# Designs tried in a protein design run: peptides against a protein of PDB entry 6JX3. Part 13

Target 1, 85 residues: chain A of PDB entry 6JX3
Amino acid sequence: AEFRLRPEISVAQTDYGMVLLDGRSGEYWQLNDTAALIVQRLLDGHSPADVAQFLTSEYEVERTDAERDIAALVTSLKENGMALP

## One batch from the design tools (peptide; made by RFdiffusion4, then SolubleMPNN)

Design b1_p11_2_s2 (from b1_p11_2 with R1K T4V)
Fold by OpenDDE base, seed 1:
Structure b1_p11_2_s2 (fold): chain B 85 residues (1-85), chain A 11 residues (1-11)
Amino acid sequence: as target 1 above (85 residues)
Amino acid sequence: KPYVRPSITRL
């Protein structure tokens, strides 16, 4: 399934990662650099598998760990109301 | 490059 942010979520780019702001509730979350990178690639249409491949090519991380971390992040973003299910 | 696990923080 396509990764998408909920319509009420705005993205603010910062010097460190990104901030996701819920325009209805006023809640916001800061993403670190790696999380921001993952979200940006997913929003660009890359699959989690694509992102995992990217991470293993750029960083000192094993494929299994990359896949786990991507999945956990996506779950968190969905559970905390930032991404569509 | 060194890998840092993804993190989100509620503010």
Scores: peptide ipSAE 0.813, ipTM 0.960, DockQ to the pose 0.912
Fold by OpenDDE base, seed 4:
Structure b1_p11_2_s2 (fold): chain B 85 residues (1-85), chain A 11 residues (1-11)
Amino acid sequence: as target 1 above (85 residues)
Amino acid sequence: KPYVRPSITRL
């Protein structure tokens, strides 16, 4: 399924990392570099599997760990109102 | 490269 941000969510790039802002509630979240990288790739149309492959090729992480971390991040983004279910 | 797990932080 396609990963998409909710329409009220804006993305801001700061010197301290990616920030996602909810224009309705005023709530906002900072993503660390890994989370930002994952989100960027998902928004670009890569699948979680693609992202996992990318992470394992670039970083010292095993496939299963990458897959788990991507899934957990996506769940968090959905549960915290940033990504569409 | 060293891997850092993804995280989000409410501001």
Scores: peptide ipSAE 0.813, ipTM 0.960, DockQ to the pose 0.952
Fold by OpenDDE base, seed 2:
Structure b1_p11_2_s2 (fold): chain B 85 residues (1-85), chain A 11 residues (1-11)
Amino acid sequence: as target 1 above (85 residues)
Amino acid sequence: KPYVRPSITRL
């Protein structure tokens, strides 16, 4: 399944990191560096498995933890109205 | 590199 942001979501790069703005509600969310990296790679078309492999190659994280964290982030983005189902 | 878990913060 392709990871996509909802149409009303805008992405901004700030001095504080990636920010997602909901143009309808006016709510916005700041992503930490790891979350921003994951989102960027998913939007570029990489699968969660690809992203997990990337994380384990770059960071001190086990594959299982990387996969869990990616899944949890995606779920959070969907539940908070930023990503499409 | 040290790993930091992904997080989002509502502003």
Scores: peptide ipSAE 0.813, ipTM 0.960, DockQ to the pose 0.954
Fold by OpenDDE base, seed 3:
Structure b1_p11_2_s2 (fold): chain B 85 residues (1-85), chain A 11 residues (1-11)
Amino acid sequence: as target 1 above (85 residues)
Amino acid sequence: KPYVRPSITRL
């Protein structure tokens, strides 16, 4: 399924990195560089499998670890109200 | 390059 942010979420690129702001609650979250990279690629239409392949090619990470970390991030973004189910 | 696990932080 397509990864999408909730409509009330705004993306900001700041000097502190990628920030996701909930325009209704005022809550906002900072993503570290890896999380931002994953989110950016998912929003661009890459599948989690694509992202895992990219991570293993660019970083010192095993495929299974990349897949787990992507899945955990996506779950976290959904559970914390940033991404659509 | 070195891998850092993804993380999010509530501000």
Scores: peptide ipSAE 0.814, ipTM 0.960, DockQ to the pose 0.949

Design b1_p11_2_s3 (from b1_p11_2 with R1K T4E)
Fold by OpenDDE base, seed 4:
Structure b1_p11_2_s3 (fold): chain B 85 residues (1-85), chain A 11 residues (1-11)
Amino acid sequence: as target 1 above (85 residues)
Amino acid sequence: KPYERPSITRL
């Protein structure tokens, strides 16, 4: 399924990385570089499998670990109200 | 090349 941010979420690029702001609650979250990269690729329409392949090609990470980390991140983004279910 | 696990931090 398509990965999308909730409509109330704004994305900001800062010197410290990507920040997601919830315009309704006022909560905001900083993503580290890897998380930001994953989110950016998902928003660009790449599948989690695509992202996993990308991570294994760019970083010293095994496919299984990449897939796990992507899934965990997506779950966190959904549970914390940033991504649509 | 070195991999850092993805993380989110509430600010």
Scores: peptide ipSAE 0.804, ipTM 0.957, DockQ to the pose 0.947
Fold by OpenDDE base, seed 3:
Structure b1_p11_2_s3 (fold): chain B 85 residues (1-85), chain A 11 residues (1-11)
Amino acid sequence: as target 1 above (85 residues)
Amino acid sequence: KPYERPSITRL
């Protein structure tokens, strides 16, 4: 399924990295570099499998660990109101 | 390069 942010969420690029802003609540979340990379690629239309392959090619991470971390991040983004179900 | 697990932090 397609990964999408909720309509009230805006992406900001700051000196402190990627930040997701909730235009209704005023809450915002900072993503570390790895999380930002994953979100950017998912928003660009890459599948989680594509992202896992990319991570293993760029970073010292095993495929299984990459897949787990991507899934956990996606779940967190959904549960914290940033991504659509 | 070294891998850091993805994280989000509420500000």
Scores: peptide ipSAE 0.806, ipTM 0.958, DockQ to the pose 0.944
Fold by OpenDDE base, seed 1:
Structure b1_p11_2_s3 (fold): chain B 85 residues (1-85), chain A 11 residues (1-11)
Amino acid sequence: as target 1 above (85 residues)
Amino acid sequence: KPYERPSITRL
């Protein structure tokens, strides 16, 4: 399924990196560089599998580890109210 | 490039 942010979530670029802000609650989360890269590619329409392939081509990471990390991040973003289920 | 696992931090 398509990865999308919840409508109340806005993206900000800060000195600390990508931040996702909930406009209703005021809660916000900072993403590290890898997380930001994953989110950006998912929002661009790439699948988790596409992103895993990209990560293994760019970084010193094995495919299985990349897939695990992407899945865990997506789950976290959904469970913490940033991404749509 | 060296790989850093993705992370999110509540601010």
Scores: peptide ipSAE 0.805, ipTM 0.958, DockQ to the pose 0.945
Fold by OpenDDE base, seed 2:
Structure b1_p11_2_s3 (fold): chain B 85 residues (1-85), chain A 11 residues (1-11)
Amino acid sequence: as target 1 above (85 residues)
Amino acid sequence: KPYERPSITRL
């Protein structure tokens, strides 16, 4: 399924990296560089498999670890109210 | 490049 942010979530690029702001609760979250990269590619329409392939090509990470980390991040974004289910 | 696991931090 398509990865999408909830409509109340705004994306900001800051000197400290990508920040997601919940316009309803006022909570905001900072993503580290890897998380921001994953989110950006998912929002651009790449599949988790595509993102995993990209990570293994750019970083010292095994495919299975990349897949696990992508899945865990997506779960966290959904559970914390940033991404649509 | 060295790999850092993705993380989110509530501010």
Scores: peptide ipSAE 0.804, ipTM 0.958, DockQ to the pose 0.952

Design b1_p11_2_s4 (from b1_p11_2 with T4E S7R)
Fold by OpenDDE base, seed 2:
Structure b1_p11_2_s4 (fold): chain B 85 residues (1-85), chain A 11 residues (1-11)
Amino acid sequence: as target 1 above (85 residues)
Amino acid sequence: RPYERPRITRL
């Protein structure tokens, strides 16, 4: 399924990187550079496989590690109420 | 370039 943020989540770009704000709880979360890149590409319609290929081309990371890190990030975003199931 | 694992931090 398509990766999507929950409707109550707003995205902000700050001097410190991407921030996600939960408009209902008031919680906000900062994403580091790689997390922001992953989220941006997923929101643009790239598959996790596409993102893994991108990461291995841009960073010193193995494909398997990239895939696991993407999956873990997506899980965290869902569990913390930022992304739709 | 060096890889940093993705992280989310509650503020």
Scores: peptide ipSAE 0.807, ipTM 0.957, DockQ to the pose 0.953
Fold by OpenDDE base, seed 5:
Structure b1_p11_2_s4 (fold): chain B 85 residues (1-85), chain A 11 residues (1-11)
Amino acid sequence: as target 1 above (85 residues)
Amino acid sequence: RPYERPRITRL
């Protein structure tokens, strides 16, 4: 399914990296560079498989590890109210 | 290049 942020979530680019703001609760979440890249590609319509391929081509990471990390990030974003289920 | 695992941090 398509990866989407919840409608109340705003994205900001800051000196510290990508930040997601919940406009209702006021909570902020900072993403490190890898997390931001994953989110950006998912929002652009790339599949998790596409993102895993991207990560293995750009970074010193094995496919299985990339897939695990993408899945874990997506889960965290959903559980913490940033991404739609 | 070196890989850093994705991380989110509540501010």
Scores: peptide ipSAE 0.810, ipTM 0.957, DockQ to the pose 0.951
Fold by OpenDDE base, seed 1:
Structure b1_p11_2_s4 (fold): chain B 85 residues (1-85), chain A 11 residues (1-11)
Amino acid sequence: as target 1 above (85 residues)
Amino acid sequence: RPYERPRITRL
């Protein structure tokens, strides 16, 4: 399924990078550059496989590690109420 | 380029 943020989540760009904020609870999370890149590409409609390919082409990371990191990030975003299941 | 694992930090 398509990666989507929950409707109450807003994206903000700060001096510290991408921040996802919950407009209802007031909680917010800072994403490092790699996490922000992954989220941006997923929101643009790229699949996790697309993102893994992108990461291995741009960074010193093996495909297996990229895939694991993407999956873990997506899980965290869902479990912490930022992304739709 | 060097790779940093993705991280999220609750603020």
Scores: peptide ipSAE 0.809, ipTM 0.957, DockQ to the pose 0.947
Fold by OpenDDE base, seed 4:
Structure b1_p11_2_s4 (fold): chain B 85 residues (1-85), chain A 11 residues (1-11)
Amino acid sequence: as target 1 above (85 residues)
Amino acid sequence: RPYERPRITRL
């Protein structure tokens, strides 16, 4: 399924990185550069596999590690109420 | 370039 943020989540770009804000609860999270990049590409419609390929092309990371990290991030975003299941 | 694992931090 497509990666989507929950409707109550707002995205802000700050000097310290991407921030996701839950407008209902007031909770917000900072994403580091890698996490922000992953989220941006997923929101643009790229698959996790696409993103993994992108990461391996841009960074010193192995495909397996990239895939694991993407999956873990997606899980965290869902579990913490930022992304739709 | 160096890879940093993705992180989310509750603020």
Scores: peptide ipSAE 0.808, ipTM 0.957, DockQ to the pose 0.955

Design b1_p11_3_s1 (from b1_p11_3 with T4E I8L)
Fold by OpenDDE base, seed 2:
Structure b1_p11_3_s1 (fold): chain B 85 residues (1-85), chain A 11 residues (1-11)
Amino acid sequence: as target 1 above (85 residues)
Amino acid sequence: RPYERPSLTRL
């Protein structure tokens, strides 16, 4: 399924990295560099498998760990109301 | 390069 943000979520780039703002609650979340990279690639249409391959090519991370971390991030984004189910 | 696990921080 396509990864998408909820319609009330806005994306901003700041000096401290990517920030997601919930226009309804007023809550906002800062993503670290790795999380921002994952979100950007998913929003661009890359699959989690594509992202995992990219992470292993760019960072000192094993494929299994990359896959786990991507899945955990996606779950967190959904549970915290930022991404569509 | 060194890997950091992805993280979200509520501000």
Scores: peptide ipSAE 0.793, ipTM 0.954, DockQ to the pose 0.951
Fold by OpenDDE base, seed 1:
Structure b1_p11_3_s1 (fold): chain B 85 residues (1-85), chain A 11 residues (1-11)
Amino acid sequence: as target 1 above (85 residues)
Amino acid sequence: RPYERPSLTRL
């Protein structure tokens, strides 16, 4: 399924990196560089598998670890109300 | 490059 942010979520670039802001609640979350990269690629239409391949090519990370981290991040984004299920 | 696990920080 396509990765998408919830309609009430806005993306902001700050001195702290990517921030996702809920326009209704005012809650916001800062993403570190890796999380921001993952989110950006997913929003661009890359699959989690694509992103894992990208991470292993760019960073000192094994495929299994990349896949785990992507899955965990996506789950967190969904469960914390930032991404659509 | 060194890898950092992705993280979310609620602000």
Scores: peptide ipSAE 0.796, ipTM 0.955, DockQ to the pose 0.944
Fold by OpenDDE base, seed 5:
Structure b1_p11_3_s1 (fold): chain B 85 residues (1-85), chain A 11 residues (1-11)
Amino acid sequence: as target 1 above (85 residues)
Amino acid sequence: RPYERPSLTRL
């Protein structure tokens, strides 16, 4: 399925990185650089496989580790109410 | 370049 943020989530770019705001709960979540990169590419329509390939080309990370980290991030975003299931 | 695992921090 396509990766999408929940409608109540707003995105802000700050000096401290990407921040997601839940307009209903008022909670803020800060993403580190890697997480922000992953989210940006997923929102642009790239598949997790595309993102994994990108990570391995840009960073010193193995494909398996990249895939694991993308999956874990997506799970966290869904479980913490930022991304649609 | 060095890889940092993705992370979320609740503020």
Scores: peptide ipSAE 0.796, ipTM 0.954, DockQ to the pose 0.955
Fold by OpenDDE base, seed 4:
Structure b1_p11_3_s1 (fold): chain B 85 residues (1-85), chain A 11 residues (1-11)
Amino acid sequence: as target 1 above (85 residues)
Amino acid sequence: RPYERPSLTRL
């Protein structure tokens, strides 16, 4: 399924990293560099498998760990109201 | 390069 942000979510790039702002609640979240990278690639249409492959090629991380971390991040983004289910 | 686990921080 396509990864998408909820329509009320705005994306900002700051000196401290990517920030996601909920325009309705006013809550916002900062993503660290790897989280931002994952989100950016998913939004660009890459599958979680694609992203995992990318992470293993760029970072000292095993495929299984990358896949776990991507899945956990996606779950968190959905549960915290940033991504569509 | 070193890998850092992805994280979200509520601000």
Scores: peptide ipSAE 0.795, ipTM 0.954, DockQ to the pose 0.954

Design b1_p11_3_s2 (from b1_p11_3 with T4E S7R)
Fold by OpenDDE base, seed 1:
Structure b1_p11_3_s2 (fold): chain B 85 residues (1-85), chain A 11 residues (1-11)
Amino acid sequence: as target 1 above (85 residues)
Amino acid sequence: RPYERPRITRL
């Protein structure tokens, strides 16, 4: 399924990078550059496989590690109420 | 380029 943020989540760009904020609870999370890149590409409609390919082409990371990191990030975003299941 | 694992930090 398509990666989507929950409707109450807003994206903000700060001096510290991408921040996802919950407009209802007031909680917010800072994403490092790699996490922000992954989220941006997923929101643009790229699949996790697309993102893994992108990461291995741009960074010193093996495909297996990229895939694991993407999956873990997506899980965290869902479990912490930022992304739709 | 060097790779940093993705991280999220609750603020």
Scores: peptide ipSAE 0.809, ipTM 0.957, DockQ to the pose 0.946
Fold by OpenDDE base, seed 4:
Structure b1_p11_3_s2 (fold): chain B 85 residues (1-85), chain A 11 residues (1-11)
Amino acid sequence: as target 1 above (85 residues)
Amino acid sequence: RPYERPRITRL
């Protein structure tokens, strides 16, 4: 399924990185550069596999590690109420 | 370039 943020989540770009804000609860999270990049590409419609390929092309990371990290991030975003299941 | 694992931090 497509990666989507929950409707109550707002995205802000700050000097310290991407921030996701839950407008209902007031909770917000900072994403580091890698996490922000992953989220941006997923929101643009790229698959996790696409993103993994992108990461391996841009960074010193192995495909397996990239895939694991993407999956873990997606899980965290869902579990913490930022992304739709 | 160096890879940093993705992180989310509750603020």
Scores: peptide ipSAE 0.808, ipTM 0.957, DockQ to the pose 0.954
Fold by OpenDDE base, seed 5:
Structure b1_p11_3_s2 (fold): chain B 85 residues (1-85), chain A 11 residues (1-11)
Amino acid sequence: as target 1 above (85 residues)
Amino acid sequence: RPYERPRITRL
């Protein structure tokens, strides 16, 4: 399914990296560079498989590890109210 | 290049 942020979530680019703001609760979440890249590609319509391929081509990471990390990030974003289920 | 695992941090 398509990866989407919840409608109340705003994205900001800051000196510290990508930040997601919940406009209702006021909570902020900072993403490190890898997390931001994953989110950006998912929002652009790339599949998790596409993102895993991207990560293995750009970074010193094995496919299985990339897939695990993408899945874990997506889960965290959903559980913490940033991404739609 | 070196890989850093994705991380989110509540501010």
Scores: peptide ipSAE 0.810, ipTM 0.957, DockQ to the pose 0.951
Fold by OpenDDE base, seed 2:
Structure b1_p11_3_s2 (fold): chain B 85 residues (1-85), chain A 11 residues (1-11)
Amino acid sequence: as target 1 above (85 residues)
Amino acid sequence: RPYERPRITRL
């Protein structure tokens, strides 16, 4: 399924990187550079496989590690109420 | 370039 943020989540770009704000709880979360890149590409319609290929081309990371890190990030975003199931 | 694992931090 398509990766999507929950409707109550707003995205902000700050001097410190991407921030996600939960408009209902008031919680906000900062994403580091790689997390922001992953989220941006997923929101643009790239598959996790596409993102893994991108990461291995841009960073010193193995494909398997990239895939696991993407999956873990997506899980965290869902569990913390930022992304739709 | 060096890889940093993705992280989310509650503020």
Scores: peptide ipSAE 0.807, ipTM 0.957, DockQ to the pose 0.952

Design b1_p11_3_s3 (from b1_p11_3, 3 letters changed)
Fold by OpenDDE base, seed 4:
Structure b1_p11_3_s3 (fold): chain B 85 residues (1-85), chain A 11 residues (1-11)
Amino acid sequence: as target 1 above (85 residues)
Amino acid sequence: RRYERPRITRL
């Protein structure tokens, strides 16, 4: 399924990076640069495989590690109420 | 470029 944020989540760009705000609870999360990059690409419709390829092209990271990190991030975003299941 | 693992931090 397509990666999507929950409707109550808004995205803000700050001096410290991307922030995801839950408009209902008031909770917000800061994403580091890598996480923000992954989220941005997923929201743009790229698959995790696409994102992994992108990461390996931009950074000194192995494909397997990139895939693991993307999967872990997606899981975290879902579990913490930011992304739809 | 150096790679940093993705991280989310609850604020």
Scores: peptide ipSAE 0.805, ipTM 0.955, DockQ to the pose 0.952
Fold by OpenDDE base, seed 5:
Structure b1_p11_3_s3 (fold): chain B 85 residues (1-85), chain A 11 residues (1-11)
Amino acid sequence: as target 1 above (85 residues)
Amino acid sequence: RRYERPRITRL
């Protein structure tokens, strides 16, 4: 259960924040700061539970809300072709 | 710190 980006996805750090680019289709997506933070930690090998704990310690968010938001983000990244299923 | 829900935006 390791979170991974698809091999065709490139990560760019821009003035607009983290951007994920599909090198095959040319589609790209901008992540807001929270989404970027979640993705960075998941890519570093932290579990969703680790990330939820981190969010609740750093931000004004409840654990259940953090867990929901992480799960929804991961689903979106998979459905939109950025992350491996 | 204030929390903003994660968001992705197609460009």
Scores: peptide ipSAE 0.806, ipTM 0.956, DockQ to the pose 0.952
Fold by OpenDDE base, seed 1:
Structure b1_p11_3_s3 (fold): chain B 85 residues (1-85), chain A 11 residues (1-11)
Amino acid sequence: as target 1 above (85 residues)
Amino acid sequence: RRYERPRITRL
């Protein structure tokens, strides 16, 4: 299943990273560099496996850690109302 | 490059 943001979520790009705004609740969230990168690649159609491969190639991170962090981020984005289930 | 775990922060 593809990763998608909820319709009410707006994306703002900042010098630091990404901000996600819920236009209905008014809540907004800041993503650090790594989180923004993951979200951007998922939204571009890359699979979690693609993203994990990218992270291990660009950063000093093991594959299992990258996979864990991607999964945890996706879960957080869904649970906090930013991403569709 | 040094890896930083992904983080989200409610503002």
Scores: peptide ipSAE 0.805, ipTM 0.955, DockQ to the pose 0.917
Fold by OpenDDE base, seed 2:
Structure b1_p11_3_s3 (fold): chain B 85 residues (1-85), chain A 11 residues (1-11)
Amino acid sequence: as target 1 above (85 residues)
Amino acid sequence: RRYERPRITRL
């Protein structure tokens, strides 16, 4: 299934990284560099498997750890109302 | 490059 943000979520690029704004609650969420990279690639249509492969090629991370971290991030984004189920 | 686990932080 396609990864998508909820319609009330806005994306901003700042000097400190990607920020997500929830237009309903008014909450701002900052993503660190790896989280932002993952979100950007998922929004571009890459699968979690694609993203994991990319992470292992760019960073000192094992495939299993990358896959776990991507899954955990996606879960967090959904649970905090930023991503669609 | 060194890897940092992805993190979201409420501001």
Scores: peptide ipSAE 0.804, ipTM 0.955, DockQ to the pose 0.948

Design b1_p11_3_s4 (from b1_p11_3, 3 letters changed)
Fold by OpenDDE base, seed 2:
Structure b1_p11_3_s4 (fold): chain B 85 residues (1-85), chain A 11 residues (1-11)
Amino acid sequence: as target 1 above (85 residues)
Amino acid sequence: RPYERPRLTRL
């Protein structure tokens, strides 16, 4: 299924990077550079496999590690109420 | 370039 944020989540670009704001709880989360890149590409319609390929081309990371890190991030975003199931 | 694992930080 398509990666999507929950309707109550707003995205902000700050001097410190991407921030996700939960408009209902008031919680906000900062993403580091790699997390922001992953989220941006997923929201643009790239698959996790596409993102893994991108990460291995841009960073010193192995494909398997990139895939696991993407999956873990997506899980965290869902568990913390930022992304739709 | 050096890889940093993706991180979420609650503010």
Scores: peptide ipSAE 0.800, ipTM 0.955, DockQ to the pose 0.949
Fold by OpenDDE base, seed 4:
Structure b1_p11_3_s4 (fold): chain B 85 residues (1-85), chain A 11 residues (1-11)
Amino acid sequence: as target 1 above (85 residues)
Amino acid sequence: RPYERPRLTRL
């Protein structure tokens, strides 16, 4: 399924990186550069596999590690109420 | 370039 943020989540770009804000609870999270990049590409419609390929092309990371990290991030975003299941 | 694992930090 497509990666989507929950409707109550707002995205902000700050000097310290991407921030996701839950407008209902007031909770907000900062994403480091790698996490922000992953989220942006997923929101643009790229699959996790696409993103993994992108990461391996841009960073010194192995495909397996990239895939693991993407999956873990997606899980965290869902569990913490930012992304739709 | 160096890889930093994705991090999600609650503020």
Scores: peptide ipSAE 0.802, ipTM 0.955, DockQ to the pose 0.951
Fold by OpenDDE base, seed 1:
Structure b1_p11_3_s4 (fold): chain B 85 residues (1-85), chain A 11 residues (1-11)
Amino acid sequence: as target 1 above (85 residues)
Amino acid sequence: RPYERPRLTRL
């Protein structure tokens, strides 16, 4: 399924990078550069497989590690109420 | 380029 943020989540760019904020609870999370890149590409409609391929082409990371890290990030985003299941 | 694992930090 398509990766989507929950409707109450807003994206902000700060001096510290991408921040996702929950307009209802007031909680917000800062994403490091890699996490922000992954989220941006997923929101643009790229699949996790697409993102893994992108990461291995741009960074010193093995495919298996990229896939694991993407999956873990997506899980965290869902579990912490930022992304739709 | 060097790779950093993705991180979420609750603020």
Scores: peptide ipSAE 0.803, ipTM 0.956, DockQ to the pose 0.947
Fold by OpenDDE base, seed 5:
Structure b1_p11_3_s4 (fold): chain B 85 residues (1-85), chain A 11 residues (1-11)
Amino acid sequence: as target 1 above (85 residues)
Amino acid sequence: RPYERPRLTRL
């Protein structure tokens, strides 16, 4: 299914990297560079498989590890109220 | 290049 942020979530680019703001609760979440890249590509419509391929081509990471990390990040984004289920 | 695992930090 399509990866989407919840409608109350705003994206900001800051000195510290990508930040997601919940406009209702006021909570902020900072993403490190890898997390930001994953989110950006998912929002652009790339599949998790596409993102895993991207990560293995750009970074010193094995496919299985990339897949695990993408899945874990997506889960965290959903559980913490940033991404739609 | 070196890989960092994705990380979320609540502010």
Scores: peptide ipSAE 0.804, ipTM 0.956, DockQ to the pose 0.951

